# Designs tried in a protein design run: peptides against a protein of PDB entry 7BDX. Part 63

Target 1, 212 residues: chain A of PDB entry 7BDX
Amino acid sequence: EMGAAACTLLWGVSSSEEVVKAILGGDKALKFFSITGQTMESFVKSLDGDVQELDSDESQFVFALAGIVTNVAAIACGREFLVNSSRVLLDTILQLLGDLKPGQCTKLKVLMLMSLYNVSINLKGLKYISESPGFIPLLWWLLSDPDAEVCLHVLRLVQSVVLEPEVFSKSASEFRSSLPLQRILAMSKSRNPRLQTAAQELLEDLRTLEHN

## One batch from the design tools (peptide; made by RFdiffusion4, then SolubleMPNN)

Design b1_p12_2_s1 (from b1_p12_2, 8 letters changed)
Fold by OpenDDE base, seed 4:
Order: C-alpha cells, then structure tokens, then sequence
Structure b1_p12_2_s1 (fold): chain B 212 residues (1-212), chain C 212 residues (1-212), chain A 12 residues (1-12)
C-alpha cells in the first residue's frame, strides 16, 4: 500500500521536467529503472495465475511505474537516459507488450506504448526500438487488440517508424509484406475520432511512401 | 525493494518547493501521509522483536518517508497542510519518538525531530506540538539520548518553544521544574561544535527568560 | 511535410 502511494505521487510529480531532471540527476535513477523493469515483468508474469484485480494496489503500483517511465521519456534528457542507460527497461517493455494477450492489461499497455512513443521521438531511441527482435510482428500483434486506445498508441508508434526514412528503409520490405492493411482500414472507419484520424494519417503516409 | 526505491526518489525530489506543492496539490496527499504514519508506526513496533538491520530496505523506506515529511514541513504550504490536515501524522511522530529507546533508530529520530522542528516554525504547528500530552517529558527523554545529533535536534525544538512566549508561558512552570539543566550544561561543553553552540544558546535564552 | 512528433504525458 505505501509503496503504491509513494510511487503514485512520484508519477504525478514526474510530469514536471524539473522533477525528471532531479530524478535523473540523482545516484538512484539507474537502480530505480532497473527494478522498475523487474517489477513490471513480475507483475505481468503473475497475471497468468492469480487473477490480480486490475484495481489492486499492485496494479496501481505498476501503472505508476509505467507512468513514470512515460513522463521521463517525454523529456529530452529522459529519452537520452533511457536510450543510453536503461535499455534493459526498453527491452522489458517490448517483451511485456508481446506477452500480454489482446484485451489484457489495457491501461498498462497504453502506458508502455506511450513510453515507447516518447522514446521514439529521439532518433537513437527509435532506431533502438525498431531494431529490437520481432518489433514489426509485435506492432501487428498489438494492433489486434480490441481496445481502441491500445490501437491508437500502436498506430502512433508505427507512424513514428514510417515517418523516419532512416529507420523505415531498413524494415520497409518486412513492413510492407506484413502490414495488416485491412485492420488499419477498419480503424480508419472507427467511431473513435482519435483512432480514425490516426489510421487515416498513417494510410496517407503509407500511400505517399509507395509513390516515392 | 521497488517501494523503497520509489520512496527514496520522492524524498530526493521533495527538497524542491515546487515538488512539495505538486504533492500537496494532488488528491493523493492525504492518503499518502496517513499511510506514512501507519508505516512508520509499524516499523517502530517491529523493532522490539526482529532485529531489523538498519541497512534494510524497510529501514531505508521509513527513512525516506520521514525525509519526505521533513521536506514538506520545510515549506510554508507544507506546514499548513501538516498542521491542518495531517495532525495524526504529527501525533504518530511524537508517539514514536517516545517509544524509541535511547540510541535506537538514531537516523529516524533525527529525521522525525527535524520534521517537528520545521512544523514548529509555524506558530499553529508549535502550539499543536507543544500541547501534545507528555510533550515536555518527551523532550527530556530524547535529550537523554547518547547521540549528539539527536540531542542537537531536540535542543533546537526546545529552543523553538522557549523563544515563543505564547507557547512557553503555558508550560513555563512544568518546563522549569523538569529542566535537565545538568544535561544541557554538559552539552554546552561538548566537543561537537554544533551541539555545544545549541546548548549554549539555549542556556542563554533560558537565563534571559528568568530575568524577565 | 514532416509531421512533428508530439510529446505525450502519462495518463492522469
């Protein structure tokens, strides 16, 4: 309980750039983000057995951790830190996104995807993530989620890849051959306006890339 | 482990006034400080049985909690919050300081005393603390500690009482009748310069009050 | 036209 409360407060205050700088300027940051990955992994592994109530203290704790990572990644120095000093955490997030079933831990998936998206703002981060084993299949696996918010954040991450020629060129063949076009087209007709727009923009970007 | 890491980070960043404002501006502050008191109490109660290593994650966690309280109390809005909305925590800190034996949990005692001192900067806080049952006996109990740092922070808190006429007048008789003068005189001869100075200043203040 | 990446905060 206390851990979840403390972590939730840390999540809230980490929305400030100055707080992120303070977190990363300390001698505890490396350990914190290392344990964060382990904790998130342990939580996801526990889901296959005990039905952890999504409203549990443990769930809230892990949500707060994922939120902290997202907020850190929203800041330039935070992205640099994650890409340079906390790659294991990024690997863990990618792994966990693959291990979770469609519809499972939606909120956590969203937070993890947001963190990866923020990391992808940095070219070095985008390169690192996109070169991760199974990254493209993972994107399509995640796009199979029934949750519109999950799909939205996947589309945003996909767009970050598509809009970066240096990254997209390396995976363009695999990307084109495995693209779930029908799924993205279905999303472009979604009643969710955010999802609809994101899917339309991605389709436009993809069409532009095929003509070039 | 993760809880201790998160709490330690929160402690570190709480040195900023803006972070304290962010903590207190959230809807989680009340719950956090309530659980903080309970957690600290549980820790102190556990000391009589299992020799918790002072270097344990649990110890570090409780130190971080006490540090957060101290940092919150260092800010005007934080003092106001503690005095108005978190009195139970103040009561708990006073209780725990009484329950700990001389030489026991020195670091925690120091942090708790620092938090009370910071609260005492606010007249309302000083009034609240000084009107707590057994406050004067508690001060003398704490001055019996063999640790110079504990004694220093007790002397500082005593000085906050002595220098506030509105508070001191209410307890002056009890204070004068129970004052461990020989102990304070011994501290005024300490080789610890901070303790020496604090004891000398307090003795001077007390002499001034006897002449008035 | 390079779509500017938008920074995203965690869900509040």
Amino acid sequence: as target 1 above (212 residues)
Amino acid sequence: as target 1 above (212 residues)
Amino acid sequence: DFLKKVLEESLK
Scores: peptide ipSAE 0.022, ipTM 0.832, DockQ to the pose 0.058; fails the geometry check
Fold by OpenDDE base, seed 3:
Structure b1_p12_2_s1 (fold): chain B 212 residues (1-212), chain C 212 residues (1-212), chain A 12 residues (1-12)
Amino acid sequence: as target 1 above (212 residues)
Amino acid sequence: as target 1 above (212 residues)
Amino acid sequence: DFLKKVLEESLK
């Protein structure tokens, strides 16, 4: 309980760029982010056995941790820190997103996807995650989720790949061959306006790339 | 471990007044400080049974919590919050300071005393703690500590009482009758210059009060 | 229209 409360407060204050800089400027950041990945991993592994209530202390704790990572990744120096000094955490997030089934831990998925999207603002970060083994299959796995918010944040991450020629060129063949076009088309007709727009924009970007 | 790391980071960033305001402006502050007291209490109660290493995760966690309280109390709005909304935490700190033996948990004692001193900057806070049952005996109990830093922070808190006529007048009889004058005189001859100065100043203040 | 990468806000 105490840990969850502390992490929740830390998450809230991490919305400040100056707080993120203070976190990273300290000698405790490396340890914190190392343990963050382990804690998140332990939580996800426990879900198959114990029906952890979504409102449990553990759930809030892990959610706050994912929120902190997202806020750190929202800052340029935070992205640089993650991609240089906390790659294991990025690997863990990618792994956890793969381990979770469609509809499972939706809120956590969303935050983890947001963190990855923020990391993708850094070209070095985008390269790192896109070169992760099974990254493209992971995107499609996540895009099979029934949750519109999960799908939205997947589409945003896909768009980050598509809009970066240096990254897209390396995976273009696999991407084109496995693209769930019918799924994306279905999303472009979604009643969720954010999902609809994201799918429509991605379809336009994809069309532009095929004509070039 | 994760909780300790999160609390340590939160402690570090709580040195900022803006972060303290952000903590207090959130809806999670009450819960956090409520659980803080419980966690500290649980730690102190466990010391008689388990030789917890000073460098344990629990030790660091509790130390960070005490540090956060100290930093919150360093800010005017933080003091107001503690004395209005977290009185149970103040009661817990006073209790724990009484439960700890001379030489036991020195570092934690120092932080807790620092937090109480910061609270004493607020007249309402000073009234609250000084009207706590057994407060004067507690001061003398703490002043029997062999540690110079503990004694220093006790003397500072004693001085806060002595320098406030409205507070001192209520306890003046008990204070004068139980004053460990020889102990304070011995401290005025300490090799620790900070302790020496604090004891000397307090002796001067006490002399002034007796002549008035 | 290069959609500017928008930084994610923390979820409340």
Scores: peptide ipSAE 0.021, ipTM 0.836, DockQ to the pose 0.063; fails the geometry check
Fold by OpenDDE base, seed 1:
Structure b1_p12_2_s1 (fold): chain B 212 residues (1-212), chain C 212 residues (1-212), chain A 12 residues (1-12)
Amino acid sequence: as target 1 above (212 residues)
Amino acid sequence: as target 1 above (212 residues)
Amino acid sequence: DFLKKVLEESLK
């Protein structure tokens, strides 16, 4: 209980750039983010058994951890730290996104996807994520999720790849051959306005790349 | 482990006034400080059995919690919050300081005494603390500690009482009748320069009050 | 129109 409360407060204050800098300026940052990955992994592994109530202290704790990673990745120095010093954490996030089934742990998926999206703002981060084994299949696996918010954040991450020629050119063949076009087209007709817009923009960006 | 790491980071960033304001501006502050008191109490109660290594994750967690309380109390709005909304936590800190034996949990005692000293900067906080049952005997109990840093922070808290006429006048009779003068005189001759100075200043302040 | 990358903050 106390751990979850403390972590939630840390998450809240990490919305400040100054706080992110303070976290990273300490000698405990490396250990913290290492344990973060392990804790998130342990939580996801525990889901295969008991229906963990999403509102449990354990769930809130992991949500806060994922939120902290997201807020760190929102800042330039935070992205640099994650890409240079916490690659294991990024690998863990990618793995956990793959281990979760469609419709499972939706809130955690959203937070993890937001963190990866923020990392993708940095070219070095985008390169690292996109070169991870099974990254393209993972995107399509995640895009099969029934949750519109999960799909929204997947589309945003896909867009980050598509809009970076240096990265997209390396995966373009696999990307084009496996693209779930019908799924994206269906999302472009969604009643969710954010999902609709993201899918439309991605389709426009893809069309632009086909004509070049 | 993760809880201790997160709490330690929260402690570190709470050295900023802006972070303290952010903590207190959230809807989770009340619950956090309530659980803080309970967690600290549970830890101190657990000491009566196993020799808990001072470097355990549990110890570090409680140190971080005490540090957060200290940093909150260092800010005007933090003192207001503690005195108005977290009196139970202050009562818990006073109780825990009484429950610990001389030489036991020195680092925790110092952090808790620092928090109480910071609270005492506010007249309302000083009134609340000094009117707590057994406060004067507690000061003398704590002043029997073999640790110079514990004694230093006790003397600082005593000085806060002595220098406030509105507070001191109410407890002056009990204070004068129970004052461990020989102990304070011994501290004024300490090899520790900070302890020596604090004891000398307190003796000077006490002399000034006797002549008025 | 290139979508500008937007920074994501934590959900409170």
Scores: peptide ipSAE 0.029, ipTM 0.838, DockQ to the pose 0.062; fails the geometry check
Fold by OpenDDE base, seed 5:
Structure b1_p12_2_s1 (fold): chain B 212 residues (1-212), chain C 212 residues (1-212), chain A 12 residues (1-12)
Amino acid sequence: as target 1 above (212 residues)
Amino acid sequence: as target 1 above (212 residues)
Amino acid sequence: DFLKKVLEESLK
C-alpha cells in the first residue's frame, strides 16, 4: 500500500519537466529504472497464475511505474537518459508487450506503448526499438488486440516508423510483406474517431510511400 | 526494494517548493500522509523484536518517509497542510519519539525532530505540538540521548518554544520545574561546536526570561 | 519531428 501510494505521487509530480530533471540528476536514477524493469517483469510473470485484481496495490504500483517511464520519455533529457542509460528497461517493455496476450493488462499495455512512442520521438530511440529483434511481428501481435486504445497507440508507433525514411527503409521489405492491411482498413472504419483518424492517416502515409 | 527506491526519489525531489505544492495539490496527499504515519509506527513497533539492520530496505523506506515530511514542513503551505490536515501524523511522530529508547534509531529521531522543528515555525503548529500531552517530559527524555545530533535538534525545538512568549507562558511552570539544567550546561561545554552553540544560546535565552 | 512533438504524451 505505502509503496504504491509513494510511487503514485512520484508519477503525478513527474509530469513536470523540472521533476524529471531532478529525478535524472540524482545518483539513484539508474538503480531506480533498473528495479522498475525487474518489478514490471515480475508482475507480468505473476499473471500466468493468479487473476490479479485490476485495482490491486500491485497493479497500481506497476501502473505508476509505467506512468513515470512515460513522463520521463515525454521530456528530451528523459528520452536521452532512457536511450543511453536504460536500454534494458526498453528491452523489458518490448518483451512484456510480447508476453501479454490480446486483451490482457490493457491499461499497462497502453502505458508501455505510450512510453515507447515518446522514446520514438528521439531518432536514436526510434532506431533502437525498431531494430529490436521481433519488433515488426510485435507490432502486428499488438494490433490484434481487441482494445481500441491499445490499437491506437500501436498505430501511432507504426506511424513514427513510417514517417522516418532512414528507419523505414531498413525494415520496408518485412513491413510490406507482413502488413495486416485488412486490419488497418477495418480500423479506418471504426466508430472510435481517434482510432479511425489514426488508421486513415497511416493508410495515406503508406500510399505516399508506394508512389515515391 | 522498489518501494524504498521510489520513496527515496520522491524524498529527493520534495526538496523543491514546487514539488511540495504538486504533492499537496493532488487528491492523494491526505491518504499518503495517513499511511506514512501508520508505516512509521509499524516500523518502530517491529524494533522491539528484531534487530532491524540499519541499512535494510525497510529502514531506508522509513527514512525517506520522514525526509518527505521534513521537506513538506520546510515550506509554508506544507506546514499549513500538516497542521490543518495531518495532525494524526504529528501525534504519531511525537509518540514514536517517546517510544524509542536513547540511542535507538538515531537517524530516524533526527529526521522526526527536524520535521517537528519545521512545523514549529508555524505558530499554529508550535501551539499544537507544545500542547500535546507529555510534550515537556518528551523533550527531556530525548535530551538524555547519547547522540549529539539528536540533542542538537531537541535544543533547537526547545528554543522554538522559549522564543515564543505565548507558547512558553502556558508551560513555563512545568518547564522551569523539570529543566535538566545540568545536562544543558554540560552540552554548552561539548566538543561538538554546533551542540555547544545551541546549548549556550538556549542558556542565554533562559537567563533573559528569568530577568524579565 | 514537429508532428511527433505535438503528439507526445504525459500522464498524471
Scores: peptide ipSAE 0.026, ipTM 0.839, DockQ to the pose 0.063

Design b1_p12_2_s2 (from b1_p12_2, 4 letters changed)
Fold by OpenDDE base, seed 2:
Formats: structure tokens, sequence, C-alpha cells
Structure b1_p12_2_s2 (fold): chain B 212 residues (1-212), chain C 212 residues (1-212), chain A 12 residues (1-12)
């Protein structure tokens, strides 16, 4: 309980850029993010089968950790830090997203996707993530989730790749050959307006790239 | 490990007034400080005999908690919050200071004393603490510690009482009758210059009050 | 241009 409470407070205050800078300026940041990845991995590995996200202190703790990573990645110096000094954490997040089943740990999945999206705002981060083994299959795996928020954040990450010519050109062949177009088209007709809009925008961007 | 790391980061960033305000402005502050007291109490109760402060994650976690309380109390709104909404935590800190033996948990004892001192900067806090049952005997108990930093912070807390006429007048009789004058005089001859100075100043203040 | 991308905020 206490750990979750403390970590949740840290998550809350990490919304401030100044707090992020203070965290990263300390000599404890590297260790913290190293342990963060290990803790998240241990949590996901402890889940049995199709068990839903636990309403527990452990779950809350992991949510707070993922939230902190997301908020750090929302700051330019935080993105630079993650990409330069905490790549193992990014690898862990990618791995965990692949290990989780559709509908499993929805809140955690959203937070992890948000962190990857924020990292993708930095070209170095986008390059690193997109060059990770199995990245494209992972996107489609995640897009198979029934949860609209998961799908929304996947679409945003896909869009981040598509909008960067230098990155997209490297994977364009695989992307085009495996693109779940029917699913994205279905999302463009979703009753969720955010998902609908994101799918429509992505489809427009993809069409623009086919003509170039 | 992870809990201690997160709590230590929270401790570090709590040195900022803006972070303290953010913590207190949230709906989780009351719960956090409630659990903080319980956690600290559980830790102290788990110590067997004259065991020194543990070099453990648990110890580090409790240090971070005490550090957070101290940093919150360093801010005017934080003092007001503690005195108005978290009195049970103050009671717990007083109790724990009484439960600990001389030389036991020195770092924790220092942090707790620092928190009480900071609370004493607010007249409401000073009144509350000084009116606590056994407060004067507790000061003398703590002053029996062989550690110079413990003694220093006790002397500062004593000075906070002595310098406030409204508070001191209520306890002046008990204070004068039980004052460990010989010990304070010995501290005024300490090789530790901070302790020496604090003891000398307190002796001067006490002499001034005897002549009024 | 990444400048047009809206950051994701994780609220506690």
Amino acid sequence: as target 1 above (212 residues)
Amino acid sequence: as target 1 above (212 residues)
Amino acid sequence: DFADKVLAEALA
C-alpha cells in the first residue's frame, strides 16, 4: 500500500517539467528506470492466463511506474534520457506489449503505448523503436485488442511512423504487405469519435503516401 | 527496492515548495500521510532490542518518508496541513521518538526531530507539540542520546519552546525543575561546533528568562 | 513535422 501511494504521488508530480528535470538531474535516475523495467516485467510475468488487470496495490504501483515513464517521455530532455540511457526500459515495454493478450491489462497497455508514442516524438526515439525486431507485427497484434483506447494509441504510434519519411521508407514494404486495412477501415466507422478520427486521419495519410 | 527508490525520488523532489503544494492539493495527501505514520510505526516496532539502523530497503523507505514529512513541514502551507489535518502523524512521530533507545535509528531520529522543529515554526504546531503528554520528559530522554546530531536537533526544539513566551509560560515550572542543566553545559563544551553553539545560545536564552 | 503531434499525458 505505502509503495503504491508514494509511487502514485511521484506519478502525479511528474506531470511537471521541473519535476522531471529534477528526477533526471539526480544520480538515482538510471537505477530507478532500470528497476522500473524489471518490476513491470515481473508483474506481467506473474499474470496467469487471461486474468484481467488486478485491482491491487501491485497493479496500482505498476500503473504509477508506467505513468511516470510516460510523463518523463512527455518532456524533450526526458525523451533524450530514455533513448540514450534507458533503452533497456524501452525494449522491456515493447516486450511486455507483445506478451500481453488482447483485453489483458488494458490500463497498463495504454500507459505503455502512451510512453512509446511520446518517445516517438523524438526522431532518435522513433528510429530506435521502429527498428526494434518485430515492431510491425507488434503494432498489428496490439491493434487486434477489443479496447478502443488501446487501438487509439496504436493508431497514433502507426501515424508517428507514417509521418516520418526517413523511418517509414525503411519499413514501407513490410508495412504495406501486412497492413490490416480492413480493421483500420472498421475503426474509421467506430462509435468512439476519437478512434474514428484517428483511423480516418491515418487512412488519409496512407493514401497520400501511395501517390508519392 | 522499487518502493524505496520511488519514495526516495519523491523525497528529493519534495524539497520544492511547488511540489509540496502539488502533493497537498491532491485528494491523496490525507491517505498518504495516514499510511506514512503507520508504516513508520510498524518499522520501529519491528526492531529487536538495540539493533542499529538497518542498511535495507525498508530503512531507506522509512528515511524517505520521514524526509518527505520534514520537507512538507518546511513550507508554511505544509505546516498548516500537518497541524490541522494530520495530527495523528505528529503524535506518531512523538511516540516513535520516545520508543527508540539512545543510539538507535539515529538517522531516522534526526529526520523526525527535524520535522517536529519545522512544525514548531508555526505557533499552532508549537502549541500542539508542546502540549502533548510527556513532551518535556521526551526532550530530556532524547537529549540523553550519544549522537551529536540528535542532541543538536533536540536543543533546537527546546529553543523553539523557550523563545515563545506564550508556550513556555505554561510549562516553565516543569521545565525548570527537570532541566538537565549539567548535560547542556557539557554540550556547550562539545568538540562539535554546531552542538556547542546551540547549547551556548540556549543557555543564554534560559539565563535571560530567569531575570524576567 | 513532429511539432504538430500532441503529447500524451498520463494523469494520476
Scores: peptide ipSAE 0.125, ipTM 0.845, DockQ to the pose 0.064
Fold by OpenDDE base, seed 5:
Structure b1_p12_2_s2 (fold): chain B 212 residues (1-212), chain C 212 residues (1-212), chain A 12 residues (1-12)
Amino acid sequence: as target 1 above (212 residues)
Amino acid sequence: as target 1 above (212 residues)
Amino acid sequence: DFADKVLAEALA
């Protein structure tokens, strides 16, 4: 309980850039993010494939950790730190996103995707995650999720790739051949306005790239 | 391990006034400080009377909690919060300081004393702690500690009482009758310059009060 | 600016 409470408070205050700088400026940041990855991995491994998200201190603790990572990635120096000094954490997030079944750990999945999106704001971060083995298949696996919020964040991450020619050029062939076009088209007709907009924008961007 | 790491980071960033405000402005502060007291109590109760401070994650976690309380008490709104909304925590700290043997849990004892000193900066806080049952005997119990840092912080807390006529007047008789004068005199001759100065200042303040 | 679309997670 106390660990979850402390981590939750840390998550809350990590919304501040100055707090993130303070976290990263200390001598404990590296160890913290190392253990963060391990903790998230242990949590996901403890889940039965058919179990919904736990309403427990353990779940809250892991959500807070993922929230902290997201908030760190929301600022420039935080992104730089993650892509330089905490690559194992990014690798872990990518792995866990692949290990989770559709509909499993929805909130955690969203938080992890948010963190990856934030990392992708830096070209160096975008290159790193996009060059990870199985990244393209992972995106489509995640896009098969029934949750609209998961799908929204996947689409945003896909858009980050598509909007960077240097990144997109490396995977364009695989991307085009494996793109779940029917799924994205269905999302463009969603009643969820955020999902609808994201899908439409991506379709427009993709059309522009095919004509060039 | 992860709980200790998170709490350690929270301790580090709590040195900022804005972070303390953010912690207190959230909906989780009350619960956090409630559990803090319980956690510290559980830790102290788990200690054998003859065991030195543990070099463990558990110890580090408790130190971080005490550090957070100290940092919260270091700012005006934090003191106001503690004395209004977290009195049980203050009561717990006073209790634990009484339960610990001389030389036992030195670092924790120092942190707890630092927090009480910070609370005592507010007249309301000073009144609250000084009116606690057994407060005067507790001060002398703590002053019997072989550790110079413990004794230093006790002397500072005593000085906070002595320098407030409204508080001192309520306990002046008990204070005068139980004062470990020989111990304070010995401290005024300490080779530790901080302890020496604190003891000398207190002796001067006490002499001034006897002549008025 | 792409940076303006950063996703900071507020505490729930």
Scores: peptide ipSAE 0.121, ipTM 0.845, DockQ to the pose 0.080
Fold by OpenDDE base, seed 3:
Structure b1_p12_2_s2 (fold): chain B 212 residues (1-212), chain C 212 residues (1-212), chain A 12 residues (1-12)
Amino acid sequence: as target 1 above (212 residues)
Amino acid sequence: as target 1 above (212 residues)
Amino acid sequence: DFADKVLAEALA
C-alpha cells in the first residue's frame, strides 16, 4: 500500500522535466530503474496464478512504475539515460509485452508501449528497440490485441520505424513479408478516431515507401 | 526494496517547493500521509523484536518517509496541509518520539524532530504540537538522548515554544518546574558547535523571560 | 521533423 502511494506521487511529479532531471541527476536512478524492471517482471509472471485484481496495490504500484518510465522517456535527457544506462529495463519491457496475451493487462501494455514510443523518438533508442530479437513479430503480436489503445500505440511505434529510413531498411524485408495489412486496414475504419487516423497515416506512409 | 527506492527518489525531489505543491495539489496526498503515519508506527513497533538492520530496505523506506514529511513541512502550504489535514500524522510522530528510547533510532528521531520543528514555524502548528498531551515531558525525554543531533533539534523545538509568548504562557509553570537546566547547561559546553550555540541561545532566552 | 512528434505523456 505505502509503496503504491509513494510511487503514484512520484509518477505524478515526474510529468515535470525538472523533476526528471532531479531524479536522473542523483546516484539513485540506476538502482531505481534496475529494480523497476524486476518488479514489473515479477508482477507479470504472477498473473498466471492468482487473479490479481487490477485495482490492487500491486497493480497500482506497477502502473506507477510504468508511468514514471514513460515520463522519463518523454524528456530528452531521460531518453538518453534509458538508452545508455538502463537497457535492461528496455529489454524487460519488450519481453513483458511479448509475455502478455491479447487483452491481458491492457493498462500496463499501454503504459509500456508509451514508454517505448517515447524512447523511439531518439534514433539511438529506435535502433536499440528495433534491433531487439523478435521486435517485428512482437509488433504484430501486440497489434492482435482487441484494445484500441494498445493497437494505437503499436501503430505509433510502427510509424516511428517506417519514418526512419536507416532503421526501416534493416528490417524492410521482414516487415513487408509479415505486415498484417488487413488488420491495419480494418483499424483505418475503426470507430476510434485516434486509431483510425493512426492507421490511415501509416497506410499512407507505407504506400509512399512502396513507390520509392 | 522497490518501495524504498521510490520513496528515496520522492524524498529527493520533495526538496523543491514546486514538487511539494504538486504533491499537495493532487487527490493522493491525504492517503499518502495517512499511510505514512501507519508505516512509521509499524516500523517502530517492530524494533522490540528483530534487530532490523538500520541499513535495511524497511529502514530506508521509513527514513525517506520522514524526510518527505520534513520537506513538506519546510514549505508554507505544506505546513498548512499538515496542521489542517494530517493531524493524525503529527500525533503519530509525537507518539513515536515517546516510544523510542534514548539512543534508539537516532536517524529517524532527527528526521521526525526536524519535521515537528518545521511545523512549529506556523503558530497553528506550534499550538497544536505544544498542546498535545505530554508534550513537555516528551521534550525532556528526548533531551536525555546521548546523540548531539537529537538534542540539537529538541533545543530548537523548545526555543520555538519559548519565543512565542502566547504558547509559552500556557505551559510556563510546567516548563519552569520540569526544566532540565543542568542538562541544557552541559549542552552549552558541548564540543558540538551547533549544539553549543543552540543551548547558549536558549539559556539567554530563558533568562530574558525570568526577568520579565 | 522529429520535433513535432507528440510525446506520450502518462498522467497519474
Scores: peptide ipSAE 0.126, ipTM 0.847, DockQ to the pose 0.065
Fold by OpenDDE base, seed 1:
Formats: sequence, structure tokens, C-alpha cells
Structure b1_p12_2_s2 (fold): chain B 212 residues (1-212), chain C 212 residues (1-212), chain A 12 residues (1-12)
Amino acid sequence: as target 1 above (212 residues)
Amino acid sequence: as target 1 above (212 residues)
Amino acid sequence: DFADKVLAEALA
């Protein structure tokens, strides 16, 4: 209980750039983000057995951790820290997103995807995550999720790849050969306006790339 | 481990006034400080049985909690919050300081005393803690501690009472009748310069009050 | 293009 409360407060204040700088400027940041990855991994591994109530203190604790990572990644120095000094955490997030089944642990999956999207804001972060083994198959695996929010954040992450020629060119062949076009087209007809817009924009960007 | 790491980061960033305001401005502050008191109490109660290694993750977690309370109390709005909305936490700190034996859990005792001293910076906080039942006996109990840092912070807390006529007048009879003058005189001869100075200043202030 | 990338999400 207390750990979840403390972590939730830390998540709340991590929305401030100055707080993120303070966290990263301390000698404890490396250890914190190392243990964060381990804790998230342990939590995801525990889901196969005990129906961990999504509302458990443990779940709230892990959500807060994922929220902190997201907020750190929202800041330029935070992205630099994650890509330079916490690569194992990014690798862990990618692995956990692959280990989770469609519809499983949706809230955590959204938070992890948000963190990866924020990392993708700069070229260094985008290069790192896109060069991870199995990244393209992972995107399509995640896009098979029944949850609209998961799919939205996957489409945003796909768009960050598509909009960066240096990154897209490296994976263009694999991307074009495996693109779940029918799934994206279906999302462009979604009743969820955010998902609909994201799918439409991605389809427009993809069409532009085919004509060049 | 993760809880202690998160709480330690929260402690570190709580040195900022803006972070304290953010913590207190959220809807989670009340719950956090309520659980803080309970956690500190549970920890102190556990010390009688298992030799909790002072370096345990649990100890570090509780130290971080006490550090957060201290940093919150260092800010005017934080003092107001503690005295208005977290009185039970202040009462818990006073109780725990009474439950601990001389030389027991010294680091936590120092942090708790620092928090009470910070609360005493304003008249409302000083009034509240000084009107707590057994406050004067508690000060002398704590002053019997063999640790110089504990004694230093007790003397500072005594000085905050002595320097406030409205508070001192209410307890002046009890204070004068129970004052461990020989102990304070011994501290004025300490090899610890901070303790020596604090004891000398307190003795000077007490002499000034006897002549008026 | 740059404006779209600056749309970082932060959670409270």
C-alpha cells in the first residue's frame, strides 16, 4: 500500500520537467530505473497464474512506474537518459509488450506504448526502438489488440517510424510486406474518433510514400 | 526494494518547494500522509522483536518517509497542511519519539525531530506540538539520548518553545520545575561544536527569561 | 512534421 502511494505521488509530480531533471540528476536514478524494469517484468510474469485484480495495489504500483517512465520520456533529457543509460528498461518494455496477449493488461500496455512513443519523438530514441529485434512483428501483434487505446498508440508509434525517412528506409521492405492494411482500413472506419483519425492520417502518409 | 527506491526519489525531489506544493495540491496527499504515519508506527513496533538491520530496505523506506515529512514541514504551506489536515501524523511522530528508547533507531529519531522542529517554525505549528500531552516530559526523555544529533535537535526544539512567549508562558512552571539543567550544562561543554553552541544559546536564553 | 513529433504525452 505505502509503496503504491509513494510511487503514485512520484508519478504525479513527474509531469514537471524540473522534477524529471531532479530525478535524473541524482545518483539514485540508475538504480530506480533498473529496478523499475525488473518490477514490471515480475508483474507481467505473475499474470499467467493468479488473476491479479487490475485494481490491486501491485497493479497501481506498476501503473505508476510505467507512468513515471512515460513522463520522463516526455522530456528531452529524459529521452536521452533512457536511450543512453536505461536501454535495458526499453528492451524490457518491448519484451513485455510482446509477452502480453491481445486484451491482456490493457492499461499497462497503453502506458508502455506511450513511453515508447515519447522515446520515438527524437531520432536517437526512434532509431534505438526500431532497430530492436522483432520490432515490426511486434507492432502488428499489438495492432491485433481488441482495445482501441492500444491500437491508437500502436498507430502513433507506426506513424513515428513512417515519418522518419532514415528509420523507415531500413525497414521499408519488411514493413510493406507485412503491413496489415485491412486492419488499418478497418480502424479508419472506427467509431472512436481518435483511432479513426490516427488510422486515416497513417493511411495518407503511407500513400504518399508509395507515390515517391 | 522498489518501494524504497521510489520513496527515496520522492524524498530527494521533495526538497523543492514546487514539488511540495504539487504533492499537497493533489487529491492523494491526505491518503499518503495517513499511510505514512501508519507505516512509521508499524516499523517502530517491529523493532522490539526482529533485529531489523538499520540498513534494510524497510528502514530506508521509513527514513525516506520521515525525510519527506521533514521537507514538507520546511515549507509554509506544508506546515499548514500538516497542522490542519495531518494532525494524526504529528501525534504519531510524538508518540513514536516517546516509544523509542535512548539510542534506539537514532537516524529515524533525528528525522522525526527535524520534522517537528520545522513544524515549530510558525506559531500555529509550535502551539499544536507544545500543547500535546506529555510534551515537556518527552523533551527531557529525548534529551537523555546518548546521541549528539538527537540531543542537538531536542535543544533546537526546546529553544523554539523558549523563544515564543505565548507558548513558553503556558508551560513555564512545568518547564522550570523539570528542566534538566545539569544535562544542558554538560552539553554546553560537548566536543561537538553544534551541540555545544545550541546548549550555550539555550542557557543564555533561559538566563534572560529568569531575569525578566 | 516537427510539430507532430513535439506532441509528447505526459500523465498526471
Scores: peptide ipSAE 0.091, ipTM 0.846, DockQ to the pose 0.059; fails the geometry check

